# Peptides against a protein of PDB entry 3PBP: the designs that were tried, part 9

Target 1, 203 residues: chain A of PDB entry 3PBP
Amino acid sequence: LNEKDLNLILNKSLVMYESLDSTTDVIVKRNVIKQLQFVSKLHENWNSRFGKVDIQKEYRLAKVQGPFTINPFPGELYDYTATNIATILIDNGQNEIVCVSFDDGSLILLFKDLEMSMSWDVDNYVYNNSLVLIERVKLQREIKSLITLPEQLGKLYVISDNIIQQVNFMSWASTLSKCINESDLNPLAGLKFESKLEDIATI
Target 2, 203 residues: chain A of PDB entry 3PBP as posed
Amino acid sequence: LNEKDLNLILNKSLVMYESLDSTTDVIVKRNVIKQLQFVSKLHENWNSRFGKVDIQKEYRLAKVQGPFTINPFPGELYDYTATNIATILIDNGQNEIVCVSFDDGSLILLFKDLEMSMSWDVDNYVYNNSLVLIERVKLQREIKSLITLPEQLGKLYVISDNIIQQVNFMSWASTLSKSINESDLNPLAGLKFESKLEDIATI

## One batch from the design tools (peptide; made by RFdiffusion4, then SolubleMPNN)

Design b2_p21_5_s4
Fold by OpenDDE base, seed 3:
Parts: C-alpha cells; sequence; structure tokens
Structure b2_p21_5_s4 (fold): chain B 203 residues (1-203), chain A 21 residues (1-21)
C-alpha cells in the first residue's frame, strides 16, 4: 500500500520532470529537479530497506521567500519559524494556493488576493506580499519538506521524519477556483475550508 | 479577475479572523 503510493509519487515526479521544456520557468525547472531527486532517493531507501532517508537540506527546504504579509496571522505561530513554502495549483488556469510550514508542525494555506510574482529562489524577491489565511492544519510533526505535483491539483505532500502525508484541499479549492474564474463569490458562502489529511507512506 | 481576487481575499480574511477568535 505505502510502497504503491510512493511509486505513484515517483512516477508523477518523473512525468513532471519529463514535461520540462525551454519555455518552463527556470525556478520551476529547478524545483522539479529537486523534487525528483528527493523522491528518487526516498524510493531507493524504501526499496533497499536500509535505514531512513538521508536527504540533504537543499532537497528538503523550500525556504520561505519573502517578504510577504499573511493576514490574519495566527497568534500561536508568532513564536515559531516558517520552514517551507510551496505553491499548489488548483486549476488549469493557474490559480494557486500558497502553503507555508512552521516548525511547530503547522501548515497554513494561503490565498493570493493580489497579483504577485513569487520567487522560490532564496536570492530572489517577491514583488507582491499579500497573502490571506484560508486554513491552518496542525500536523504535530517536524515538517521536513513540501512536495507538489502540478498534475495533481489541490494536493500537497508533506514529508516528515517517518511519514509522507497528503493534504487534499480540493473540497474547497474547486469552489474557490470556480469563484475566481466566474467572478462570482456566492458559492463561498457556507463553504467549509477544511482539507483532508491522509497518510500516504511510512518512511 | 484582479478585482474578484481582492473581493475573495476580503471575504477569506473576515472568515479567518472570526475563526481565530
Amino acid sequence: as target 1 above (203 residues)
Amino acid sequence: MLETKKKIGEFLKKKAEEELK
């Protein structure tokens, strides 16, 4: 079961890698490569049954690229440090959710309410910093890495010390996407912004 | 599109603020 899911992730990562071309953004290319490398290493460790995955920090950390403003910011997180950032597509029109992880094991899902240029390179600058809090997910684990697969809309893979978990927020993201694309906010009324958390693999 | 996103943001912000209280 867990092995199958890991293989699926690997395959998807490979497909994503193979889809890269000259028109692909340089940052995207780099991130995809890092993801593939990480997942490949994870897969090798799984198959070998020789110990835990030892991955270099560069593969694990998508450092938070700022400055950005999160509104509202959960008060509990003021004492904690952001560890990773990821962007997850929610439709084929390039609407996306931003996720930030913290060292308390929390994930926050964020909406970009303004047009912004996001850079995932630690040396680059984010032009627009407006992010709105949608949901906080408490994993109560040390989050080592965030992995996204562009072909898997509204899904985030969270890698901790001993587990890979999937956060699926398509339950609300599909509606959000519709609202954006149709310029109609009515469906947001009564919408529950609760993501589904599922264990994918033990590592 | 930008205007819609702004309005969505406003909505979400209010909702989040209520949930954090």
Scores: peptide ipSAE 0.649, ipTM 0.947, DockQ to the pose 0.400
Fold by OpenDDE base, seed 5:
Structure b2_p21_5_s4 (fold): chain B 203 residues (1-203), chain A 21 residues (1-21)
Amino acid sequence: as target 1 above (203 residues)
Amino acid sequence: MLETKKKIGEFLKKKAEEELK
């Protein structure tokens, strides 16, 4: 198994998990959960053996590329290092949230308030991205990996040492999406930017 | 859309700054 194959299996396992309902056979349900747990452990072991993917490399490979600025930056995070980055779709119109994890167990959710600018410098294309802080989520655990599923809007899966958690921010992201698409900021008034955290499985 | 995103960004920035105080 290579890293790509492992990620694919993990994604498929997460999709299968989400498909479970009250009508699902008990044996099938148990098998899916066990598979998810197993694959998640493999993924964690893989990351530990081959080293953490450089966030800069991941960022360059993501839809959002190049250097970026975060405003405001939480003062408490100045002493910590970013570990993972992910981009999560919030609608079918390609609006997205950027998430960055830190080695203190924090997640920051970020909004792209400007389109990516490409400037030509003598040697290379330079990208400039502006990211605005929406929310900080404190997990108080070591974050090993961030997983997103394109078919699951506003959901981020966080893999840590012993647990898989889902961060769901559609409570505010649905409103944000509407504001963008309708060019109306009025619905933002009084909106709470608080994501829901749910434990999915222990590993 | 670009102008809207910019305005949203300004709104969010102000809110975040208030929360970080």
Scores: peptide ipSAE 0.636, ipTM 0.950, DockQ to the pose 0.399
Fold by OpenDDE base, seed 2:
Structure b2_p21_5_s4 (fold): chain B 203 residues (1-203), chain A 21 residues (1-21)
Amino acid sequence: as target 1 above (203 residues)
Amino acid sequence: MLETKKKIGEFLKKKAEEELK
């Protein structure tokens, strides 16, 4: 199961890479390339006898264009440092969820009030953004990296010391997407914002 | 669409505040 899932991620990454052309946005192109490189390295390490995934610092540079504010911010996280940021598509209309990881092993899933983009470019212009807390997921692990694939809606891959986990939030994100696209908030009433966590691979 | 996102944000903010209490 673990190897199969990794292969699936790799294949999807390859498909995305092949979809790139001269008209592709520079940021999107760079993100896809780096994702492919990262997943490829992960796959190589998995197949190697020495199965330690060494994630280079360069693959941790994915960030949301800031500055941004998070409201409300979990009080327990005030003393911890953000380690990774990822943006996950929830539909083909480019509605997105932002995820931030912390050094306590927590993930927070965030809704964008204002438009922001994920970038691998460190020197990009900074915009003010508002983010709203949706869910906190406590993994209680050292999070090494966050991987998101544009073709995998509402899915985030979390790499920790010895495990790759998938966070799937389509249970609520599909409804959220519908609310945005149809300009109807009624379906949000009673919606449970609980993501599904699944182990993908042991490293 | 922007107005809808704003309203959603307000909804989620209230919900999150309640959950953090």
Scores: peptide ipSAE 0.649, ipTM 0.947, DockQ to the pose 0.388
Fold by OpenDDE base, seed 4:
Structure b2_p21_5_s4 (fold): chain B 203 residues (1-203), chain A 21 residues (1-21)
Amino acid sequence: as target 1 above (203 residues)
Amino acid sequence: MLETKKKIGEFLKKKAEEELK
């Protein structure tokens, strides 16, 4: 984790915090708060060692929100609650992967295979997303937040109580991106959808 | 592109279903 990345994570954390409202799930709210606390602490420690980092940029939350269907849904996750969602770019052409975290410490990486269906109700804007399961990553820890860095393709930062981990799925996402962009599915044959998990920093 | 994504989705869905068995 470098200074730039830390700054971006902190910024994302702040944005997430600011996005909390009365309708926010209690677990999500708690996690965001805790995450902010940890990242803030990390930032403080970083500042003490490397100098002050200024937060200048604002980042948006995940693009994908609202109701969605996950196909297939892992049976083991029926007993658990989704806690966070993130969207990760996999190329400069706006192809993206959706990640959802669960309170069992699982991450699922998802592919948007269909356009968003939108419905307008009298007072509600509702949309339905189709998401296809690509990979389940079991972290076996309480996930506090999911952070993405726009300049880091195919990388997701997972913040837990004592650690920030990076999930790097470019091993398969690069191929996926190519398949999308070239309209050729052949490279998917035999592709292993296994992300690399790396510890970035302890908290 | 949309058709490709749909096909990719079908592929991935099948793969995932097999892995979850």
Scores: peptide ipSAE 0.647, ipTM 0.947, DockQ to the pose 0.462

Design b2_p21_8_s1
Fold by OpenDDE base, seed 5:
Order: C-alpha cells, then sequence, then structure tokens
Structure b2_p21_8_s1 (fold): chain B 203 residues (1-203), chain A 21 residues (1-21)
C-alpha cells in the first residue's frame, strides 16, 4: 500500500461517511465512522516513526482497494495506527483469515463474513466490505512485518526488531474452515478462539 | 452451493459479532 492507494481508500471512506443520514441504520453508521476513523488515523500517521504500512500483495489485490469495516473495532485501537496487513489461507480452498497489526503491538484476526466488493451503495455497505473480529493478540512489541507462507495453512509469522514469532490459529481455523465448507455452524459452539504464539528465532 | 457458502459465512460473522457484544 502506497500513499496513492491510501488516499484512494480515504476518499472512498469519506464518500461513504458523507452519505450517512438520519435514515441510515445505526450499525451502518457505526461501521462507516469506524472505517473513516481507521483510515484517517492511518493516513495521518503515514510515514510516521513507525514507517509505512506493509500490505501483503494478496490482500492488496483482493481487498485493500476498497474500504472495509471491522466489527467490532476494538476501542483501544482507535488511538493506534495499523502497521501491517496479511491474508492467511486456512484451507486449500479460498477460505482465509485477514490479520492487521497495530503500533501498540496488537494483532487482530478478522473473518470475511461477506464477499468484499467495490460497491458504494450505502444500503449495501455492510454487505460489501465486512470484516469481523475473531481474536486480538497483544504482542506488545513493534511489528515490522507480517509474513505468510502459502504452504503453511493458518500460520502467520510476525517480525519485530529482535524476534520472529509464529501465530498459529489452526486450533480454531480448521473448525472454521469445516463450518464454511460444510455449511454447518454447530462445531463453532464452545470453540476457543485462542491462537498459539511461538518464538521462532531471535534476530 | 455458492449460496449456502455465502449464507454460512454471513451466519459465522453474526456469531463473531455476538461474541464480542
Amino acid sequence: as target 1 above (203 residues)
Amino acid sequence: SIKDKLETKKKIGEFFVKRFS
């Protein structure tokens, strides 16, 4: 993601914000406001002391071109800036998890509950660009990069100044994949959405 | 079907939203 792309996303988010009126659903309003706050904060802090946002190519091609909502967006993260984004495959199909890192050292794992589109229809906003929060992982470190390996399902590598860590969420993502593929939500009941964090290497 | 998959994803989303509500 470069400044030009960020500006485009910001402009799109502004258009969506400006389209809000008294008849707009409160959920839509909330999501649009959160989207705008997120993107505005990202734009404001562009090339700050934390550097530029590192956007994985796969996500860039599929998602970053349009605004997205994060539901819920953690209130604690309103004061922080997104630093990296990655898309992680959870099966050999098309099911994937989106991860966003923040400058507070948090990772959020997100599910695409709706197929993202470039639709600007306010009435369909919630339906076109939606990410839902699965898990927040607090690393409390400066995250420099997010790396995924296509052959390693449900694994995210987090690079900081002094360490590479692996986030493995297959404990729940395998079940999630099954639920999607079989159109059965029953296995989600009682499932713990807790990823495993492991130190891989000191650098 | 594609329809079933989309509906399932939507329901999964609702599940997650409720979890953090």
Scores: peptide ipSAE 0.641, ipTM 0.948, DockQ to the pose 0.490
Fold by OpenDDE base, seed 4:
Structure b2_p21_8_s1 (fold): chain B 203 residues (1-203), chain A 21 residues (1-21)
Amino acid sequence: as target 1 above (203 residues)
Amino acid sequence: SIKDKLETKKKIGEFFVKRFS
């Protein structure tokens, strides 16, 4: 992601914000506002504190196609800035989790409950880039980059100043994948959405 | 079907939203 791409995302987010009116659902309004703030903060800090943001191309392309919402956006992250975005496969290429890192050292794991828009109509209000919060993982360190390996399902590598950590969410993601593929939500009941964090290497 | 999968994803989303509400 470069500054131009970020500006485009910001502009689209602004357009979405401007499309809000009295008829807009309260939840949608809240999410759009939070997303605008999210992107605005990212833009404000671009090339200043964080430098270049590490965002996977595939997810970047989806974002550039329109604004997105996170539901719910964690209130605790309101004052923090997003630093990285990654997409992690949880099965044989059909289902994925989106991860966003913040400058407080938090990761949010997100589910795409709706198919992302492949086009954006600037003249119309569109709510088609939906991300739903699954889990917040607090690393309490500065996150430099997020790395995924296509052959490693449900695993995210987090690089900080002095350590590489693995976030493994297959404990719940395998069940989630089954639920999606089998169209059965019953296994989600009582499931703990707690990822495993492991130190992999010291830098 | 694709339709069933999409509906399932939507319901899963609702599940997660409710969980944090």
Scores: peptide ipSAE 0.642, ipTM 0.949, DockQ to the pose 0.517
Fold by OpenDDE base, seed 3:
Structure b2_p21_8_s1 (fold): chain B 203 residues (1-203), chain A 21 residues (1-21)
Amino acid sequence: as target 1 above (203 residues)
Amino acid sequence: SIKDKLETKKKIGEFFVKRFS
């Protein structure tokens, strides 16, 4: 990210915020507001690429509230607790990846193979969701928040104690999107599901 | 179609499950 990029993201976030109306889903409203707040804070405190950012609050996209099944569930994570959840768009057709963080510093990237209702940010709503494991990313940090930015396809920002990191999975998500949209799984064969991790800013 | 998309997603899920099996 650079100053120009941040300005663009901020402007886009503002436009999204202004587009909210009475018909907008409550979860969507909340997410857009949180995104705007986060981007605004980044913009205000931007020094340089890999500079310092002062974040006063943890920005949680959603809480893990509803039951879900993860297949396969990584055996190493049986002893750990899920801490955050985020949904990341991978295209403009509303295909998405779910990310869950754990208290061991792991991120898992998950595919929704069934159309099911998400209840993660809705009180008193419980629905069992099917999620399939794509990739596990080990950060070895306490993950405080998972943030998505408007129009940043296939990108997740991870906030820990002293750093903001970007997880970019467009290397494989673009192919996945194509497979979904074209109803062809052939391009998945031999594809490496390895996300890129980059430091964005120190806190 | 929506039906095709849903079926594709299901198959993709199966693909990923098999990948880790």
Scores: peptide ipSAE 0.641, ipTM 0.949, DockQ to the pose 0.390
Fold by OpenDDE base, seed 1:
Parts: structure tokens; C-alpha cells; sequence
Structure b2_p21_8_s1 (fold): chain B 203 residues (1-203), chain A 21 residues (1-21)
């Protein structure tokens, strides 16, 4: 991500925010506000002398195409700002989990239930890129960055001031991947969506 | 098929929404 791209996303988010009025659906309003907060925070960090914002290319492209919504958005996070985003591969194909961090130290793991291509299809037009909540992980620390390694499926590295932690969600993501690939939802029934948190290194 | 995958993803989304609703 470069500054020009970020500015474009910011401007788009501002336009969406300015379009909000008293007739706007509450869910839509919340999603637009949260998107603006996220992008604004990224912009702030980008302009900071010592801050690097690591944003994956896929997120950049998605944001250029349109807004995203989170459903349901956790009520507890309404007053907090999104700080980082990452996409994590869960198989060797194209299935991914999206992770968003917040300034309260929370992570939300999200599923993209609608493909961007569907939004371009006239028969399946979707205004917003849909993200569905899977899990909330509370770290209770300031999250500086999110790192993923392509060779490590279903693993997210969270960098804070004093520690690097690994979030491993393969316990459920392997099943999710199978469900997607086999077009069978039955294995999701009774599945616990609980990620494993492990300390990797002290900083 | 691609169609099946898309439909499955949509249904998975609905599953998760219902879980937290």
C-alpha cells in the first residue's frame, strides 16, 4: 500500500460517511462509520514518523472496489477503532479468513461469505463487501501489527509492544475449508470456533 | 463448481450470522 492508494480509500470512506442521513439504516450507518474510523487510523499511522502500516495488497484492492461491512458487528467494539487488517490463508486454494484488530486489543476473525465477483454481477449485486463474524479474541494489549506467513496456514502473528503472539485457528478453519471445498455445511454443526493463543517471543 | 462454492460460502455466512444472533 502506498500513500496515494490510502488517500483514495480515505476519500471514498469520507464520501460514504457524508452520504449518511437520518434515513440511513442503522446497520449501514455503523458499518460506514467503522470503515471510516479504520481508514482514518491507518492514515494517521502512515503519517507518523515511526509508524509503519502493514496492509496486505488484497485489502487495498478490496477497499478500492467498495466498502466492507461486518455482520454482526460486536456491540462492545462500537466505541473502538479498527487498527489493522490481515488475510490468512486456511488452505492451499483461495479460502481465507480476514482478521481485524481494534484499539481495545480485540481481534475479530471474519469470513467473506460473498465474493467480489458477485458484486459485479447484475443478478447478484451487493453494495458492500460482506464480512461475517466468526470469533472475537481479546488480547487486552495494544496491537501494533498483524503478520501472516503464506506457508503457515491458519496462523496469525500479533505484534504488541512487548510480545509476539500467535493466533492459531486451524482447529476450526480446517473444517471450514473442507465445508467450502466440498459444499457441505454439516461439519460446522457443533464446531467450536475457539482459536489457540500462544506466546512466541518477548520483545 | 464455482457456483456451488459461491452458494456454500453464502450459506456459511448465514450460519455464522445465526450463531451470533
Amino acid sequence: as target 1 above (203 residues)
Amino acid sequence: SIKDKLETKKKIGEFFVKRFS
Scores: peptide ipSAE 0.637, ipTM 0.948, DockQ to the pose 0.517

Design b2_p21_8_s2
Fold by OpenDDE base, seed 5:
Structure b2_p21_8_s2 (fold): chain B 203 residues (1-203), chain A 21 residues (1-21)
Amino acid sequence: as target 1 above (203 residues)
Amino acid sequence: SIKDKLETKKKIGEFFIKKHS
C-alpha cells in the first residue's frame, strides 16, 4: 500500500459515505463510516510520518470514534477527501467534539447529538450514529495529522508541512459542555461558534 | 439523568442543524 493507493481507498470510502441517506440500511451506513474512519486515520498516520502505522491501533480508534453520519455534510467538501479524524474532550465528564480534516485544508468540528455505538457487534448496534456540524475551519493547507492531548480540553493540534497550529474551541465548547451537563440550551442562543487558531511552531 | 442528557444532546443537534440551514 502506497500513498496513492491509500488516497484512492480514502476517496472511495468518502464517496460511499456521501452516498448515505436516510433510506440507507443502518448496517451499510455503519460499515461505510467505519471504513472511512479507519482509512482516514491510516491516511493521517501515513502523512504525518510518525513512524509505523499501527493498523490495529487505528482500527481500535475507529471503533472508539464509532460510525457516524455528518449532518449537514458541507456541500463544499463533497469533492474533497477526509484525511484525518480526532476526538477532543471538552470536559471531564467525557463530553467530546469530533474533528475531521479534509484535503482542501478544512477542519469540521462535529457534535455527537446521538450516542454512537462503541461496539461493532451487530447485536449491540445502535442505528443512529449521528454527528452534526458545529463549525468549519479553513486552514488552506495540507493537514498531515491531528493531535489531541487529554489534559488539554477543547484543544486540537494540527500538523501541516511547515507548521503546527492549535485550534482552541473552548470559547464555545465550555458553554456547550455546560448545556449538556445542566440540560439547558439557553446559553447556546447567540453563541458564536468560532474557534481560535494559533500558530505554535514552524517545522 | 442519562435520559435528560440524551434528550439535551438531541436538541443541541437540532439547534446546529437549524443553524446551518
Scores: peptide ipSAE 0.663, ipTM 0.956, DockQ to the pose 0.475
Fold by OpenDDE base, seed 4:
Structure b2_p21_8_s2 (fold): chain B 203 residues (1-203), chain A 21 residues (1-21)
Amino acid sequence: as target 1 above (203 residues)
Amino acid sequence: SIKDKLETKKKIGEFFIKKHS
């Protein structure tokens, strides 16, 4: 990923933003704005703060998946800017959770309930990527980076100024994976979607 | 099947939307 590629993503996000009109749903508008803010922040911090690896992951998500809609988008996060995005595998069958961080120190864990449309019409807003809210985790820290390890299912590492924290959501993600793989939603009833936060290391 | 998984994912999405309502 280079600056030119990031500019391309930014431009695509801008086009999406410009496609918003009075008929666009309020939630959709909000989600597009937040995505644009995310990409813009990535662009601003391109040279200084993001490791090449993290950028590539985020780029892959942004470029391949295009704009996404979060449902519901937490109203409290409207005033905050998305800062990072990560995809975390929850099983060996390629089921995954999407995580987005915000500058208030919040993490949202998201479920992809629809397949990605490979067809993106850049000229028209198309609902191509549906993300559904699972959980909001409030860290109350400035999140610098999100790291995932392929060998560690259902774990997200959050890098802040002076600490690395682990978010572990296998308590519910294992059940979710099973539900997907077995086509049975019954185990979701009564399940608590509460991730475990642990301090891993001081930086 | 792939079809079953897709339908299941859709229903899971509906489940979460309802949970946050």
Scores: peptide ipSAE 0.662, ipTM 0.956, DockQ to the pose 0.478
Fold by OpenDDE base, seed 2:
Structure b2_p21_8_s2 (fold): chain B 203 residues (1-203), chain A 21 residues (1-21)
Amino acid sequence: as target 1 above (203 residues)
Amino acid sequence: SIKDKLETKKKIGEFFIKKHS
């Protein structure tokens, strides 16, 4: 993703925000506001200290398919800026997790609960570009990049100034994948959504 | 089916939203 693409997404998000009125559905309002907030933070990050954002498939899809929201957006991250976005495969099919990093050193792991679709008409807005919060991981490091390896399911590599760390969420993602594929949510009950963090290398 | 998968994903989303409420 380049600056032009980010600006386009920001502009689209602004247009949607400006379309909101007192009659707009609460869910629509929430989605548009969260979308604008997220994209604005990415834009700010791009134009400020970071100069670039490592953005993978999901944000590029947002350009094509419209805005996405994070639900719930963690209150603690409200004043922080998103720095990177990555998509991680959790099975050999099409199931994936989205990860977003913030300048406080947090990672959020997100689930796409709906298929993304272009819906810019507020009157016909469908909650279609949704990212649902699964887990927050606090690294307390400046995150420079997020890397995923297609052959390594449910693993995210986080690059900071002096270290590469692995976030492994297969402890819960394997179950999540099964739930999706079998259309059964029962295995999610009582499951801990806690990823494993490991130092891989010092750089 | 594709429909079942989509409905399941939606329900999973609801599950997580409820978990964080």
Scores: peptide ipSAE 0.663, ipTM 0.956, DockQ to the pose 0.512
Fold by OpenDDE base, seed 1:
Structure b2_p21_8_s2 (fold): chain B 203 residues (1-203), chain A 21 residues (1-21)
Amino acid sequence: as target 1 above (203 residues)
Amino acid sequence: SIKDKLETKKKIGEFFIKKHS
């Protein structure tokens, strides 16, 4: 991301926020506020010298098209601010999980149930990009960065002040990938969506 | 097919919403 791109996203988020009124759906209102909080924090933390916000390119492209909604948005996170976002590949195709961190030390793992391309389809016009909640992981620490490695499917590295932790989704993400690719939801019914947290290194 | 994949993703979304309801 460059400063220009971030400013564009911020401006869009502000416009959406300003459009909120007493008639706005509570879910929509919450999602718009959270998006604005996230983008505003990114803007505040923008280091003009290094010009690098470690935001994955995919998120930048997605945000240019419109706001994301999170369903359900965890009530406990309503007063907290999103701090980081990452996209994690779960197979060698295009299936991915979105992860968002919050300043309470929570991670939410999200599924894109609607593709952005569908929002342009007249029959499937969606104002907001839909993200659905899979899992909440509570780390109870300040999350500084989220890192993904393209060769490591279903793995997220969480950097905090003193530790690097790995969140491993493959216990359920492999099944999810299979369900998507085979167009069969049956394997999901008994699946436990609990990621494995492991300490990797102290820093 | 692409259509099947899109429909499946939508249904997966509904599954998760229901799970958290």
Scores: peptide ipSAE 0.662, ipTM 0.955, DockQ to the pose 0.480

Design b2_p21_8_s3
Fold by OpenDDE base, seed 4:
Structure b2_p21_8_s3 (fold): chain B 203 residues (1-203), chain A 21 residues (1-21)
Amino acid sequence: as target 1 above (203 residues)
Amino acid sequence: SIKEKLETKKKIGEFFVKRHS
């Protein structure tokens, strides 16, 4: 990923964001916002590394969503471009995982550790700017799209050129949900954060 | 409470950061 490509993705994400209106579905709005947030984080990390802060774009992004941090950001993904973002519910609508795909075929599963409830009605919406790495899933495929189904908790569908794959992280997400809801972290100790990958259909 | 949930989420975040370290 070069600066030009990142800027293109950022611009695309901004255009998508700007296309959101009152008729846009809340889920779509959420996804676009999350996508923009992630791209903004990548852009910030990129700019920080290159020592070039495009203040205007960052300010525009900062006004809207930023700054965002992924901690830790996998160093191996620095040279790759984020391509898609999705949000996956892990329980009855309260807790969610953010997924970002990269052009190397990687997925990162991210936790929102500083969630400010999205209030769509407030002009001063503070976006959650903190994401924490849970897991990296290496698909080694060009990811065209990420799909989530509201009725399917902890499942992400990844569409590539010739295949649809399901990423199922309920093996750990159910425990994570319980930990959040019960305010008890003890069950996380010794838990493996390994998602299951399954081929669903050939295209 | 909402406060407890937020604190828990923060601690979970710290847990994951430490795990990757």
Scores: peptide ipSAE 0.653, ipTM 0.951, DockQ to the pose 0.468
Fold by OpenDDE base, seed 1:
Structure b2_p21_8_s3 (fold): chain B 203 residues (1-203), chain A 21 residues (1-21)
Amino acid sequence: as target 1 above (203 residues)
Amino acid sequence: SIKEKLETKKKIGEFFVKRHS
């Protein structure tokens, strides 16, 4: 992301926020507010002398297209601001998980259940990019950045002030990938969606 | 097929929503 792109996203988010009124659905209102909070925080961090917000290219593309809707949005995170976003590949194909961090030290792992292509093919243009909650991981620390390595499937690196931690969700993501690719949901039944957290390095 | 994959993703989404409800 460059500053110009971020400004564009910010402006779009502001316009969406300004469009909210008393007739706006509560869920829509919450989603728009959260998006604005997220983008505003990213913008603040971008302008900070010391912080390169490493925003993945995929996030830029997704935001240009429309707001994200998280369902369900964790009630505990309502008062907190999203700080980072990352996309993690779970297979060698196109299947991915979206991760969003919050300023309370939480990570949410999200599934894209609706592709943008469906919004184009359906007569009813769905403006919202749907994200569905899989798991919440509580780190209880300030998250500075999220890093992914393309060669490391289902792994997210979380950088805080004093430590780099790895979140590994391949325990369930491998099954999820299989379900998507084989069009069979049966293996999801009884599956635990619990990621493994491991300390990698002290900073 | 692409269509089947899209439908599967939708159903997976519904699965997760129900799980958290």
Scores: peptide ipSAE 0.651, ipTM 0.951, DockQ to the pose 0.507
Fold by OpenDDE base, seed 5:
Parts: C-alpha cells; sequence; structure tokens
Structure b2_p21_8_s3 (fold): chain B 203 residues (1-203), chain A 21 residues (1-21)
C-alpha cells in the first residue's frame, strides 16, 4: 500500500462507517468499526512503521446482512463473540464463501447452502440465513479486520495487531465452485478442506 | 437451471453437516 491507497481504504472505511444504522447487524458494525480503527492506525503509523506493504488496492467488505445460523456451530465458540465478517468470491460468478472471525482468534469458513431469497413478501421473510461450517482456522490472534480483494478469488486477508496474514482456500474452493456450477457433488468426496495460511507482512 | 443450483447448494450443505458429525 502506498499513501494514496491507504487514503482510499480509509475513505471507503469511513463511508462504510457512515452507512451503519440501527438495522445493521452487530457483526457487520463491529467489522466496519474494527476496519476503520485498523486503517486509522495504519494511517497514523504509516510513516514510522510500514515499509511498502504491497496490499493490493481494492478491498471488498461483503455485507452479510441479517441474522444467520451456523450449522454446526462449533461448541468451543459458544463463549466467544464474532468480531468480523467477510464474503469471499470463489469464482467469477456468484459463488462465495462467508468468513466470520471470533475474539478467540478463530476464523470459520461458511457455505451458504440456501440462497437468501429476498422475499419481497413481508410474510415470507426468512429472518435466518443458513450457513454451514466448512473449516475452522485457529489463528490465536486478535483479529482486527478481514479484507477481501475482488480480483483475488478464494483469498482472505486477516489483519491483527502485528501481522497481515493471507488465508487461501482455493485448494478446495475451486472444486466447490465446480460442484455448484456443474450440479455434481462427486468431486467433494475425499477433498481436504484445509486452507493455506501465509504471513504477508509484519506490522 | 436456478433450481438445479439451489438443490445442489442444499446437498452441499448436507454434505458439510455430515462431515462434522
Amino acid sequence: as target 1 above (203 residues)
Amino acid sequence: SIKEKLETKKKIGEFFVKRHS
């Protein structure tokens, strides 16, 4: 990131913050706030601490709006609070993975097995979005922000106090995308759902 | 079709649920 890119991220984060209202999900609010806090801190420390962190220019924070259910919900996370949420594209279509972070330093990767039918009919409003657990990644860090880049499929950037890490799940997400698009689940058999974690930069 | 994709996603969800059982 250069200063210009950081300013752009800051501006986007501010716009997102300003878009928060009483109807915004608590997780989304927290994510936006944490992102803004991080970016602000980055901005403050830019001259002193950060060499060229080559973080690509555009991040997308996908808004998962509304209450969701996670099935199964990991029992170990019952005592912890969700801190951030992101949506990561896995193909050039509409297939995506949802990621939620928790204050224990866990990431959960989730699949939307039911399409949010925006029921325009108030009577058929499904309040709960179904999310299914794919993988839990334990970072054991305080997660400040989740960043996605639209041009980088199946990649999530996790920002903590002192490090930026990349979670790459294309090893399984490419197969998942194929299964969805071809309506064939056979390729999922025997597939390992293990994401690659890589340190990108020390902060 | 949209219907086929929805059914596939549902089945994928079931697959993951079973995997964690």
Scores: peptide ipSAE 0.656, ipTM 0.953, DockQ to the pose 0.395
Fold by OpenDDE base, seed 3:
Structure b2_p21_8_s3 (fold): chain B 203 residues (1-203), chain A 21 residues (1-21)
Amino acid sequence: as target 1 above (203 residues)
Amino acid sequence: SIKEKLETKKKIGEFFVKRHS
């Protein structure tokens, strides 16, 4: 990210915020507001590319509230607890990846193979969700928050104690999106599901 | 169609499960 990029993201976030109306889903409203707050804070505290950002509080996109099944569930995570959840769009057609963080510093990227209601950010609304494992990313940090930015397809921002990191999975998510939209799985064969991790800012 | 998309997603899920087996 650079100053120009942040300005663009901020403007887009503002436009999204202004587009909210009475028909907008409560979860969507909450997410857009949180995104705007986060981007605004980044913009205000931007020093340089890979500079320092002062974040006063954790920005949680969603809480893990509903039951879900992960297939396969990584054996190494059996004794650990899920801490955060985020949904990341991979195209403009509303195809999405789910990310869950664990208290061991792991991120898992998950595919929703069934259309189920996501109720993670709604109190007392519980559905059993089917999620399939795509990739595990080990950060070896305490993950405080998972943030998505408007129009940043296939990108997740991970906030830990002293750093903001970007997870970029568009290398494979673009192909996945194509497979979904075209109803053709052939391009998935031989595809590497390896996300890129980059440091964005120190806190 | 919506039906085709749902079936595709299901198959993609199966693909990933198999990949990790």
Scores: peptide ipSAE 0.658, ipTM 0.953, DockQ to the pose 0.389

